# Designs tried in a protein design run: peptides against a protein of PDB entry 3J47. Part 82

Target 1, 121 residues: chain A of PDB entry 3J47
Amino acid sequence: IRLTNQLKSLKGLQSKLKDVVEYLDKVINKELPINHTILGKLQDVFNLLPNLGTPDDDEIDVENHDRINISNNLQKALTVKTNDELMVIYISNLVRSIIAFDDLIENKIQNKKIQEQRVKD

## One batch from the design tools (peptide; made by RFdiffusion4, then SolubleMPNN)

Design b2_p24_2_s2 (from b2_p24_2, 7 letters changed)
Fold by OpenDDE base, seed 1:
Structure b2_p24_2_s2 (fold): chain B 121 residues (1-121), chain A 24 residues (1-24)
Amino acid sequence: as target 1 above (121 residues)
Amino acid sequence: SLEELREQFEKLLKEVDELLKKLE
């Protein structure tokens, strides 16, 4: 049950990441205007995500995490009037989801490495 | 740059895809 829910969450993350890539492609192709607020939040994702391949980057800058959460909460409280505002809310929810699943992804990578070592051993 | 940011997300997506394949 827990593993199935984790896989479902990871599939959800995959879908959201595809949406982000598609959004960026549209901006690059000038189909959508540049929104610095959205781009700033997307950049913050990579600043907060530890390198998925190295367990040692425990430097989650707690201050940056709190700032992003506060900004996301403020934006969520704003009435959506434009497509850009809707996109900002969407990306804010995506960022929160990515952060929430970061520990899950890291734990699964570690568990798999441990299992692979046990089989060799 | 926007292109670098896209590349980073594509890389992350690839890593997630690989993780899913390994967990299935």
Scores: peptide ipSAE 0.322, ipTM 0.875, DockQ to the pose 0.475
Fold by OpenDDE base, seed 5:
Structure b2_p24_2_s2 (fold): chain B 121 residues (1-121), chain A 24 residues (1-24)
Amino acid sequence: as target 1 above (121 residues)
Amino acid sequence: SLEELREQFEKLLKEVDELLKKLE
């Protein structure tokens, strides 16, 4: 039950992220007008997201190997856990922010498509 | 920039896709 709900939530997030990318593509291509409120919310969310997948944390300072590794593994584990917890908080805020504009994004995309179809007909 | 913002969301989307693939 809990895992299923988590997967469902993640699938929901996936769908919303696709909508965001599609929206941004439309704005970049000047198919939709710039909405500073939406963009501001998206920027706020992004600025709060921890650096996902920056490989640069592998700056293995090579020299003092043995004693530092245990402390680093615990700190790394704690940092990873803290990052995961922070990610959950940020993703939750992201989801809330995206949901708040979901209808707006969808309506704008649909209205534009309808207008484009009417002009082609 | 808008292009940078798009790139960041595309990256996040890819990560979510990979997570979903691993969990399914």
Scores: peptide ipSAE 0.313, ipTM 0.870, DockQ to the pose 0.514
Fold by OpenDDE base, seed 4:
Structure b2_p24_2_s2 (fold): chain B 121 residues (1-121), chain A 24 residues (1-24)
Amino acid sequence: as target 1 above (121 residues)
Amino acid sequence: SLEELREQFEKLLKEVDELLKKLE
């Protein structure tokens, strides 16, 4: 049950992150106007993310797979697993922050699409 | 910059995708 709920939360986060990237692409491409309130919230969310851009211990693990020390490998595997679990928990907390302004993003995108359709009609 | 912010969210999205792939 707990793992299923974490997986569901992670899937929700994935969907919302895709929406954020799409929104930012539209702003960069000048398809949407710059909204400093939205951008400020996105920056706040990003600043709350721990260690984004540290090479996943997983890439380091793929390169170090040749080291024979079983005890170190187990401890490393446990550390990687723990890091992944902590990341999921942390991401789940961030989901709540993202959801809090998701409606604002969606409303802005929809309103822009409606305006563009009205201009074409 | 906006481009930098996008890049960071793309990285985060990639990490989440990888985590989901491991969990599924």
Scores: peptide ipSAE 0.332, ipTM 0.874, DockQ to the pose 0.517; fails the geometry check
Fold by OpenDDE base, seed 2:
Structure b2_p24_2_s2 (fold): chain B 121 residues (1-121), chain A 24 residues (1-24)
Amino acid sequence: as target 1 above (121 residues)
Amino acid sequence: SLEELREQFEKLLKEVDELLKKLE
C-alpha cells in the first residue's frame, strides 16, 4: 500500500515533469508566447528541489582495496541515493501544489497540438 | 535562461524515470 502510493505519486510527478519540458520546448521554439508568471513559478519549483543527480562522487575509488573503506563508501552512497529517492517522492506533492498553472500549461500544449494537426490536414 | 531551465527539468525527469524503473 505505502509503496504503491509512493509509486503513484512518482508517476504523477513524472507526468507533470514531461508536461513542463514539453511546455518549455514550445516556448523555446517560439510556438508559445513567453509567460513570465509560469516561468517564475517553474524556477521557484526548481529551487525548492534538492540537488538531485549531483553525482555523489560515487567514484568508488576502486583503488582503496580496504574492504572497510569500500563498505563505508557503498553504504554512504546507498544512503545518499536513498535519501535522494525519498526526497523526490516527498517533493512530488510540493511540486504539484506550487505549480499553480499546471492546467494552463496542459491546455496550451493541447491547443497547440490541435492547431498543428489542423495545419497538416 | 529558458534553455538552462529546460535542461534542469529534463535532468530531473531522467532521474525520476530511473527511480521508477528501479521501483517497478
Scores: peptide ipSAE 0.334, ipTM 0.874, DockQ to the pose 0.541

Design b2_p24_2_s3 (from b2_p24_2, 10 letters changed)
Fold by OpenDDE base, seed 1:
Structure b2_p24_2_s3 (fold): chain B 121 residues (1-121), chain A 24 residues (1-24)
Amino acid sequence: as target 1 above (121 residues)
Amino acid sequence: SLEELRQLFRELLEKVDKLLEELE
């Protein structure tokens, strides 16, 4: 049950991240006007996310004590998982704030399409 | 820039995709 809910939440996050990328593509392509409020919220996402850096290959000190490493790897994996879960929660809250503008974005897209059609007729 | 912001979201999306692939 908990794992299924986590997967569902992650799939929801995936969908919303796709929507954000598509929105940014439309803004870059001048299909939508720049909304500074939305852009500010999107920037806040990255300020709240821990560095999405590729794990720098900080030297896996390969050598020392196998048994302590398994427990530390499990704790690190649990900490990473917990951090990922927290990140999902934070991103989901930010995405919800962005979705509040989804109706506004859709209305602007529709209005622009209507205007472009009127200029062609 | 807007392009940099888009790239950051693509990278985040890629990470989420990888996590989903590992969990499925």
Scores: peptide ipSAE 0.245, ipTM 0.836, DockQ to the pose 0.543
Fold by OpenDDE base, seed 5:
Structure b2_p24_2_s3 (fold): chain B 121 residues (1-121), chain A 24 residues (1-24)
Amino acid sequence: as target 1 above (121 residues)
Amino acid sequence: SLEELRQLFRELLEKVDKLLEELE
């Protein structure tokens, strides 16, 4: 039950991320006008998730191993747990923000189609 | 840039796709 709900939520996120990419493609292709409010909120997402883009941070902390590790493991575990909890909060806020834009994106697409039809008539 | 923003969302989408593939 819990895993199924998590999988369903992740599939929902996947669908919304596809919608965001498609929206950005339409804006880049000049099929939709630039909306700075939407773009600003999309940028805020990545400002809140700095660690999603950096693959390279695994290499540096090899050498100073022993005495700092126990306090660092608890602090790292707390930091990882806090980061995971914060990430869940940020992803939840992101999803809510994207859902709120779904209607706005759809309305803009519809309004543009209506305007294009009116110009062809 | 707008292109950079699109690329970031593509990368995030790819990560979610991989996670879904691993969980299914």
Scores: peptide ipSAE 0.209, ipTM 0.819, DockQ to the pose 0.482
Fold by OpenDDE base, seed 2:
Structure b2_p24_2_s3 (fold): chain B 121 residues (1-121), chain A 24 residues (1-24)
Amino acid sequence: as target 1 above (121 residues)
Amino acid sequence: SLEELRQLFRELLEKVDKLLEELE
């Protein structure tokens, strides 16, 4: 049950990350206008990810098997895991909000194009 | 830059993909 829920959450994150990449591709390809508010929120996501640039501190600490380090490493691992789980939830919600906002902008652009075409006819 | 931001998200996605592959 817990592992299945974690896997489901991770799959959800994967899907949302794909959506973000697709969004950024559309902006880069000039299919969507640059939205500084969205870009700012996407940057904030990275600022909330402490480990994006650090090799897993978990690989460095595994070699020192001294008993005193095990308790601190377990607590650190639990804290990191909890933070990672909370972070995944936060990021997923943030990404959902960004995508919903993007869809709104895309719809507005489409509606504007339709109106401009009707005025030319 | 926007391209750098895209690259960061691609890298994050790749990490998530690897984690999923390891768990499945």
Scores: peptide ipSAE 0.238, ipTM 0.835, DockQ to the pose 0.516
Fold by OpenDDE base, seed 4:
Structure b2_p24_2_s3 (fold): chain B 121 residues (1-121), chain A 24 residues (1-24)
Amino acid sequence: as target 1 above (121 residues)
Amino acid sequence: SLEELRQLFRELLEKVDKLLEELE
């Protein structure tokens, strides 16, 4: 039950992150106007997640085959994985707060499409 | 920059995708 709920929450986060990337692509491509309020909130998400840009030390330099290091590296890897999972859950809440603007974004996209159609007519 | 912000979200999305693949 708990794991299933975490997986469901993670899938929800995945969908929302995809939506954010697609939104940013549209803004970059000038398909949508820049909204500084949305961008500010997206930046706040990253400021709250200082370790997201750290390459996962999951490039365990597999070079040191010493068994003692393997146990510590495995525990470190499990800890990193757990931290990443917790981070993802934390981000999910932040992303949900940002994506309360999904309706605003979608409305702006629709309004722009309507305006572009009106200019062609 | 906006491009950097997009890149950060892509990287985050990629991490989430990997985590989902490991859990499924």
Scores: peptide ipSAE 0.227, ipTM 0.823, DockQ to the pose 0.489

Design b2_p24_3_s1
Fold by OpenDDE base, seed 2:
Structure b2_p24_3_s1 (fold): chain B 121 residues (1-121), chain A 24 residues (1-24)
Amino acid sequence: as target 1 above (121 residues)
Amino acid sequence: SLTNQVEKLQQEIEELQKLLEELE
C-alpha cells in the first residue's frame, strides 16, 4: 500500500516532467515565448535535487559489501537511511514544485490559445 | 541545457520506479 502510493506519485511526477520537456522544446523552437518565472521554478527544482549518487557509486558500494567491518556497515546503513529519508522529502518537494510548474505551463498554453483566437477574429 | 537536465531527471525517476518495483 505505501509503496504503491509512492509508485503512483512517482508516475505522476514522471508524467509532469514529460510535460515540462515538451514545454521547453516549444520554447526552444520559438513556438512559445520564454517565461522567466517557469525557468526560475525549474532552477528551484534542480537545486532541490539530492545528489543521487551516480549508479556507479552504488556498484562500488556493492563490491565493498564483502569487507564486513561491522562499524562501517552501521554507518553505511545510517547514511543510506538518511539519504532515503532526504530523498522522500526531496521527492515530496519536487512533486509540489512540478505541480505548481505544470499549472503555470497550462496557464501559459491557455493564454496563447486565447491570444491566437483573438488575432483570427 | 535545461531540457537535458529535465530529461536526466526523468531518467532518474524511471530508475527509481524500477527500484521500487523490485522491492515490491
Scores: peptide ipSAE 0.020, ipTM 0.562, DockQ to the pose 0.057
Fold by OpenDDE base, seed 5:
Structure b2_p24_3_s1 (fold): chain B 121 residues (1-121), chain A 24 residues (1-24)
Amino acid sequence: as target 1 above (121 residues)
Amino acid sequence: SLTNQVEKLQQEIEELQKLLEELE
């Protein structure tokens, strides 16, 4: 029972990982637009994975090592690109907010001056 | 750095928010 449930869970995880790989391949090939929410969640998952490049697993076949290195380089490149893109969007939103606040402050100051003038007349 | 620019913009927003609160 425990082993069967673990095997079922692992098969489910393997299917999900396959779907993720297929999604990433479509994004790399520009067949789908980048979804930042999906990429952010994937980055969180990969950051929780043990560093597959730590030498303590001496028994990982050389073929797995090349795939792991390619995956790590791709992950690093996607992380850097996503962080830069998100930062540009964030800065753009900050600038828009600053302009909106400046306009709001100026409008409040003008309204206050008009009210003060009406009380003096 | 880009991080320093973001921090500067965040400080400016906080100053503007304070000015708005003083006008309410």
Scores: peptide ipSAE 0.029, ipTM 0.619, DockQ to the pose 0.032
Fold by OpenDDE base, seed 4:
Structure b2_p24_3_s1 (fold): chain B 121 residues (1-121), chain A 24 residues (1-24)
Amino acid sequence: as target 1 above (121 residues)
Amino acid sequence: SLTNQVEKLQQEIEELQKLLEELE
């Protein structure tokens, strides 16, 4: 159940990220005006991302594993577990932020469509 | 797997960052 819910959340996040890409493409193509509120929310999402350019704490821990005494195995295991738990919490918060962002994008797209229809009428 | 999905999300985020840079 917990793993399934995490997987579902990740799938949902992926879908919403795709929507964000589509929005940004429309802005790049000048189909939509730049919305600083949307961009600000997107930046907030990126700032919450773990440093993606750092080797996974697991990779750092694996590389350092040969240097860590057996007495620290429990502390290492707890650190890895804590990092994984923090990552899950982070992803959950990211999903919530992206959902809110997606709702904002959809509202802006709808408003633009309504305005374009009014100009054509 | 969860790991594969995280990796896919990472790739998509990197793409979004690139697009955001193009908008600036």
Scores: peptide ipSAE 0.020, ipTM 0.555, DockQ to the pose 0.207
Fold by OpenDDE base, seed 3:
Structure b2_p24_3_s1 (fold): chain B 121 residues (1-121), chain A 24 residues (1-24)
Amino acid sequence: as target 1 above (121 residues)
Amino acid sequence: SLTNQVEKLQQEIEELQKLLEELE
């Protein structure tokens, strides 16, 4: 029951992460307008995440003064950073789920061996 | 790639689920 609920929650998270990536790709490709409310909520999610990497000091070449290029570069940088951070969270949750399943399987194997020994005695 | 690692971990979870169901 508890592990099934954790798995269902993890599958739900995977679907949501995929939807976020697809949305961000459409925004980057200018297929969808920038929704500042969605971007603000994504930023709030990222502020709740532990710093999962040294920002690669990719020097944002600030030299091209066109507000459109700065907005696109910032969005691209936020999308790449967003994708990497979300993927690390997802991987961390997957690893925790795998460990929990491994421990459960080992416990069931041990319990089965104990029961088989008690029936032979 | 990070995507390939996620896909591999998802496959491993599915394999562990099958093993758990076989032990029930």
Scores: peptide ipSAE 0.025, ipTM 0.586, DockQ to the pose 0.138

Design b2_p24_4_s1
Fold by OpenDDE base, seed 3:
Structure b2_p24_4_s1 (fold): chain B 121 residues (1-121), chain A 24 residues (1-24)
Amino acid sequence: as target 1 above (121 residues)
Amino acid sequence: DEEKKILELLNQIKEIQKEIQELL
């Protein structure tokens, strides 16, 4: 029961992260306009992640070190037994921010479809 | 600048997705 609920919650998080990726790909492809409120909420999600930010301004080869550090720090946050309670609070805040973001994405996609229909009529 | 920031956020999310997939 506990393991099944954790697995279900993790699968739900994975699905919502997929929707976020699909949105960002549409913004990069210029299929959707940039929304600063949406981007601000994503930044808030990452600011709640210890060490997903670029470390301030020391000139060292940023492209390979950040991916390894994100993976190692998130893996360390997920595997280091030292604060399961902070991890639960963190994941809960992340999930809440992703849900609020998903609602904003859906609202923007719907509003765009409504505008495109009104221009065809 | 803004496009670079979106690409960075995208890469960070893809890494989280990968780690979640490794835990499943």
Scores: peptide ipSAE 0.098, ipTM 0.678, DockQ to the pose 0.071
Fold by OpenDDE base, seed 2:
Structure b2_p24_4_s1 (fold): chain B 121 residues (1-121), chain A 24 residues (1-24)
Amino acid sequence: as target 1 above (121 residues)
Amino acid sequence: DEEKKILELLNQIKEIQKEIQELL
């Protein structure tokens, strides 16, 4: 039950991220005008992302380096302000989904570390 | 400047999508 709900939430996030990509592609292709409100809020989503790239200081694996770059580029994107209510709801759902995703990644990393420790022992 | 920010956001979303796909 819990795992099925996590997978459903993750699939829901993947679908939402796809919709955002399709929107941004239309904006890049000049099919839609640049909406600074939309961009600012996508930025706010990403501000509310837990830093996918703060390892506790003890293991710089190659997978963490790509995440640190994503986090640093994310923080640079985040400087554009302001307002619309429907997007705050979308953002709140995206953020909740990404927090749940981060928890899933962290749990997977922890489980992998525990498994590797059990194989060394 | 704004187009560069959109492209950066797009790249970040694509990377998150990749990480999600690797976990599914």
Scores: peptide ipSAE 0.064, ipTM 0.637, DockQ to the pose 0.047
Fold by OpenDDE base, seed 1:
Structure b2_p24_4_s1 (fold): chain B 121 residues (1-121), chain A 24 residues (1-24)
Amino acid sequence: as target 1 above (121 residues)
Amino acid sequence: DEEKKILELLNQIKEIQKEIQELL
C-alpha cells in the first residue's frame, strides 16, 4: 500500500514535469510568449531540489555521485534571479510537492538498499 | 539571457524526469 501510493505520487509528479517540459519547449520554439511568473515558479522548485538526496553524513556509497551532480547543476542554475511576490503562495504548494518527492526518493533509496542487503544474505 | 535560462530550466527538469524514471 505505501509503496503503491509512492509510485502513484511519483507518476503524478512525472506527468506534471512533462507538462512543464511541453510548456518550456513551446516557449523556446516561440509558440508561446515567455511567462516570467511560470519561470520564476520553476526556479523556486529548483531552489528546493538541492535538498533532494542529502544522505545524512554517515554513508559514503558510490551511487550518490549522480545525485550530487544534479544538486550541483541545480545550484549552478539557481544563480538566475527574477523577482515576483505573487509566486510565494504557489511556491508553497510546489514546496509541499517537492518535500513529498524528496521523502519518496529517500524511501525508494532505503527500500533499494534493504533489497540489496536481503540478496547478500 | 532569458532563452538561455529557459533552456537551463528545461535541462534540469529533464534530468529530474530521468531520475524519476530510474526509480519507477
Scores: peptide ipSAE 0.081, ipTM 0.663, DockQ to the pose 0.046
Fold by OpenDDE base, seed 5:
Structure b2_p24_4_s1 (fold): chain B 121 residues (1-121), chain A 24 residues (1-24)
Amino acid sequence: as target 1 above (121 residues)
Amino acid sequence: DEEKKILELLNQIKEIQKEIQELL
């Protein structure tokens, strides 16, 4: 039961991350305007990733360090079987943030389609 | 600046998707 729910949550997360990618691709392609609220929520998702700091990287350049740390911390959170409970908590928080983000994406895509239709009528 | 940040966020999401897919 618990494992099946985790797999279902991961599949749900994967689907929502696809919607996020499709949104960001549309923003890059200038098909959608930049939405700072959406981008802020996406940043909040990354800030909720476990800081699984390796104690060996405590000195060099704060801007490159945060990027490498987010990727490595996620990979480490996903691969370290011994921290499954923390991983589930972090994924659950990520999923909540991504659900709220998905609703914002859907609302913005719909509102744009409605506005484009009203300009053609 | 903003476009570069969006591209970075996109790459990070694609990495998360890859890692999730490798776990499934």
Scores: peptide ipSAE 0.078, ipTM 0.647, DockQ to the pose 0.077

Design b2_p24_4_s2
Fold by OpenDDE base, seed 3:
Structure b2_p24_4_s2 (fold): chain B 121 residues (1-121), chain A 24 residues (1-24)
Amino acid sequence: as target 1 above (121 residues)
Amino acid sequence: EKEEEIKKLLNEIKKIEEEIKKLL
């Protein structure tokens, strides 16, 4: 029961992260306009993440160390008993920010489709 | 500038997604 609920919650988080990726790919491809409110909410998500290495901290061999450090920091945050409360607060804030962002993405995609339909009629 | 920031954010989200996928 406990493990099944954790896997279900993690699968839900994975689905929402995929929706965020699909939105950002559409913005990069110029299929959607840049929304500063959306970007600000993503920045808030990442500012709550300890050390998603910005590649702007000092010239040393970034391609192999960052994947291991993010994996190790997220895995260390998830596995080390000494910070469970801060991790729960962090994950809760991350999840709330992703949900609020997903709702905003959906609303913006729908509004764009409605505008494109109104220009064709 | 803003497009490069979006690409950075996208890459970081993809890293988190792949780590979540390894835990599943």
Scores: peptide ipSAE 0.060, ipTM 0.620, DockQ to the pose 0.071
Fold by OpenDDE base, seed 1:
Structure b2_p24_4_s2 (fold): chain B 121 residues (1-121), chain A 24 residues (1-24)
Amino acid sequence: as target 1 above (121 residues)
Amino acid sequence: EKEEEIKKLLNEIKKIEEEIKKLL
């Protein structure tokens, strides 16, 4: 049940990221004007990514390091200022999807560790 | 400047989408 809900939330996040990519591609291609409100919403979402991957416990798995690097590179790319109010609700839904993504990653890492231990025994 | 930053943002979003796709 939990894993199925995480997978559903992750698929929902993937769909939303795809919609964002399609929008940004249209903006880059000058098919659509730059909407600073949409860009600001993305910025605030990605500024929350570093805070979602707090590992309780000092085992830096290489897979977590790559994701933290993506998040940090993104945060460094996101240093443009934009405002404010309609973003919080949309961000809250994306953050819920990102938390469910992080939980899914952690569960996959744990399952991989358990499988590797069973092959050593 | 703003267009180059949008391109960087787009590239990092695409990386996240690829990582999500590997997990699904």
Scores: peptide ipSAE 0.055, ipTM 0.611, DockQ to the pose 0.047
Fold by OpenDDE base, seed 4:
Structure b2_p24_4_s2 (fold): chain B 121 residues (1-121), chain A 24 residues (1-24)
Amino acid sequence: as target 1 above (121 residues)
Amino acid sequence: EKEEEIKKLLNEIKKIEEEIKKLL
């Protein structure tokens, strides 16, 4: 049940990221006007991203392998737990920003369709 | 300028999509 709900939430997030990519491709292709509110919300999403490892961040965790194996297991467990908790808070904020962005994309697509219909009438 | 920023944002989102896809 819990794992299935996490997988469903992650699949939902993937679908919403795809909608964001499709929107940005339409903006690049000049099919949609640049919306600064949308771009600002995307920038807020990226500024909240923990550095999803440059391959170099995996090297920094390997080079400190020499000193203090028992207090570091609690501090590493607290750092991993804090990183996991920060990652959950981050993913939650990312999901909220992506949902708000998707609603804004849909509203803009609808408004464009309404405007195109009004120009044809 | 703004178009290059949008292309940068698009490339960053595509990286996030690939990381999410590795978790699925």
Scores: peptide ipSAE 0.056, ipTM 0.619, DockQ to the pose 0.069
Fold by OpenDDE base, seed 5:
Structure b2_p24_4_s2 (fold): chain B 121 residues (1-121), chain A 24 residues (1-24)
Amino acid sequence: as target 1 above (121 residues)
Amino acid sequence: EKEEEIKKLLNEIKKIEEEIKKLL
């Protein structure tokens, strides 16, 4: 039961991350306008994430020893299957943040499709 | 500036998706 719920939540998270990728690709392609509310909520998600090592993140902002430890714990929880409890806490916070803007993403994509249809008719 | 930030965010999300996919 607990493991099945964790796998279901993780599949749900994967689907929502795909929707976020599709949204961001549309924003980059100038298909959608930048929504600062969605962007702010994404930043809130990433502030809870470890530095997933972009090769270009050589900006050592040395002032948050506590953020580096929280960050390293999620990366370590994603890469090292040995701390399931910390992984669940961080994934649960990510899922909460992602769910909180999923409706905004879907509403923006749908509203644009409706407007483009109305301009073609 | 903001477009480059969105590209960074996109790349980080894609990494999370790949890690989640390896765990499933």
Scores: peptide ipSAE 0.058, ipTM 0.601, DockQ to the pose 0.079

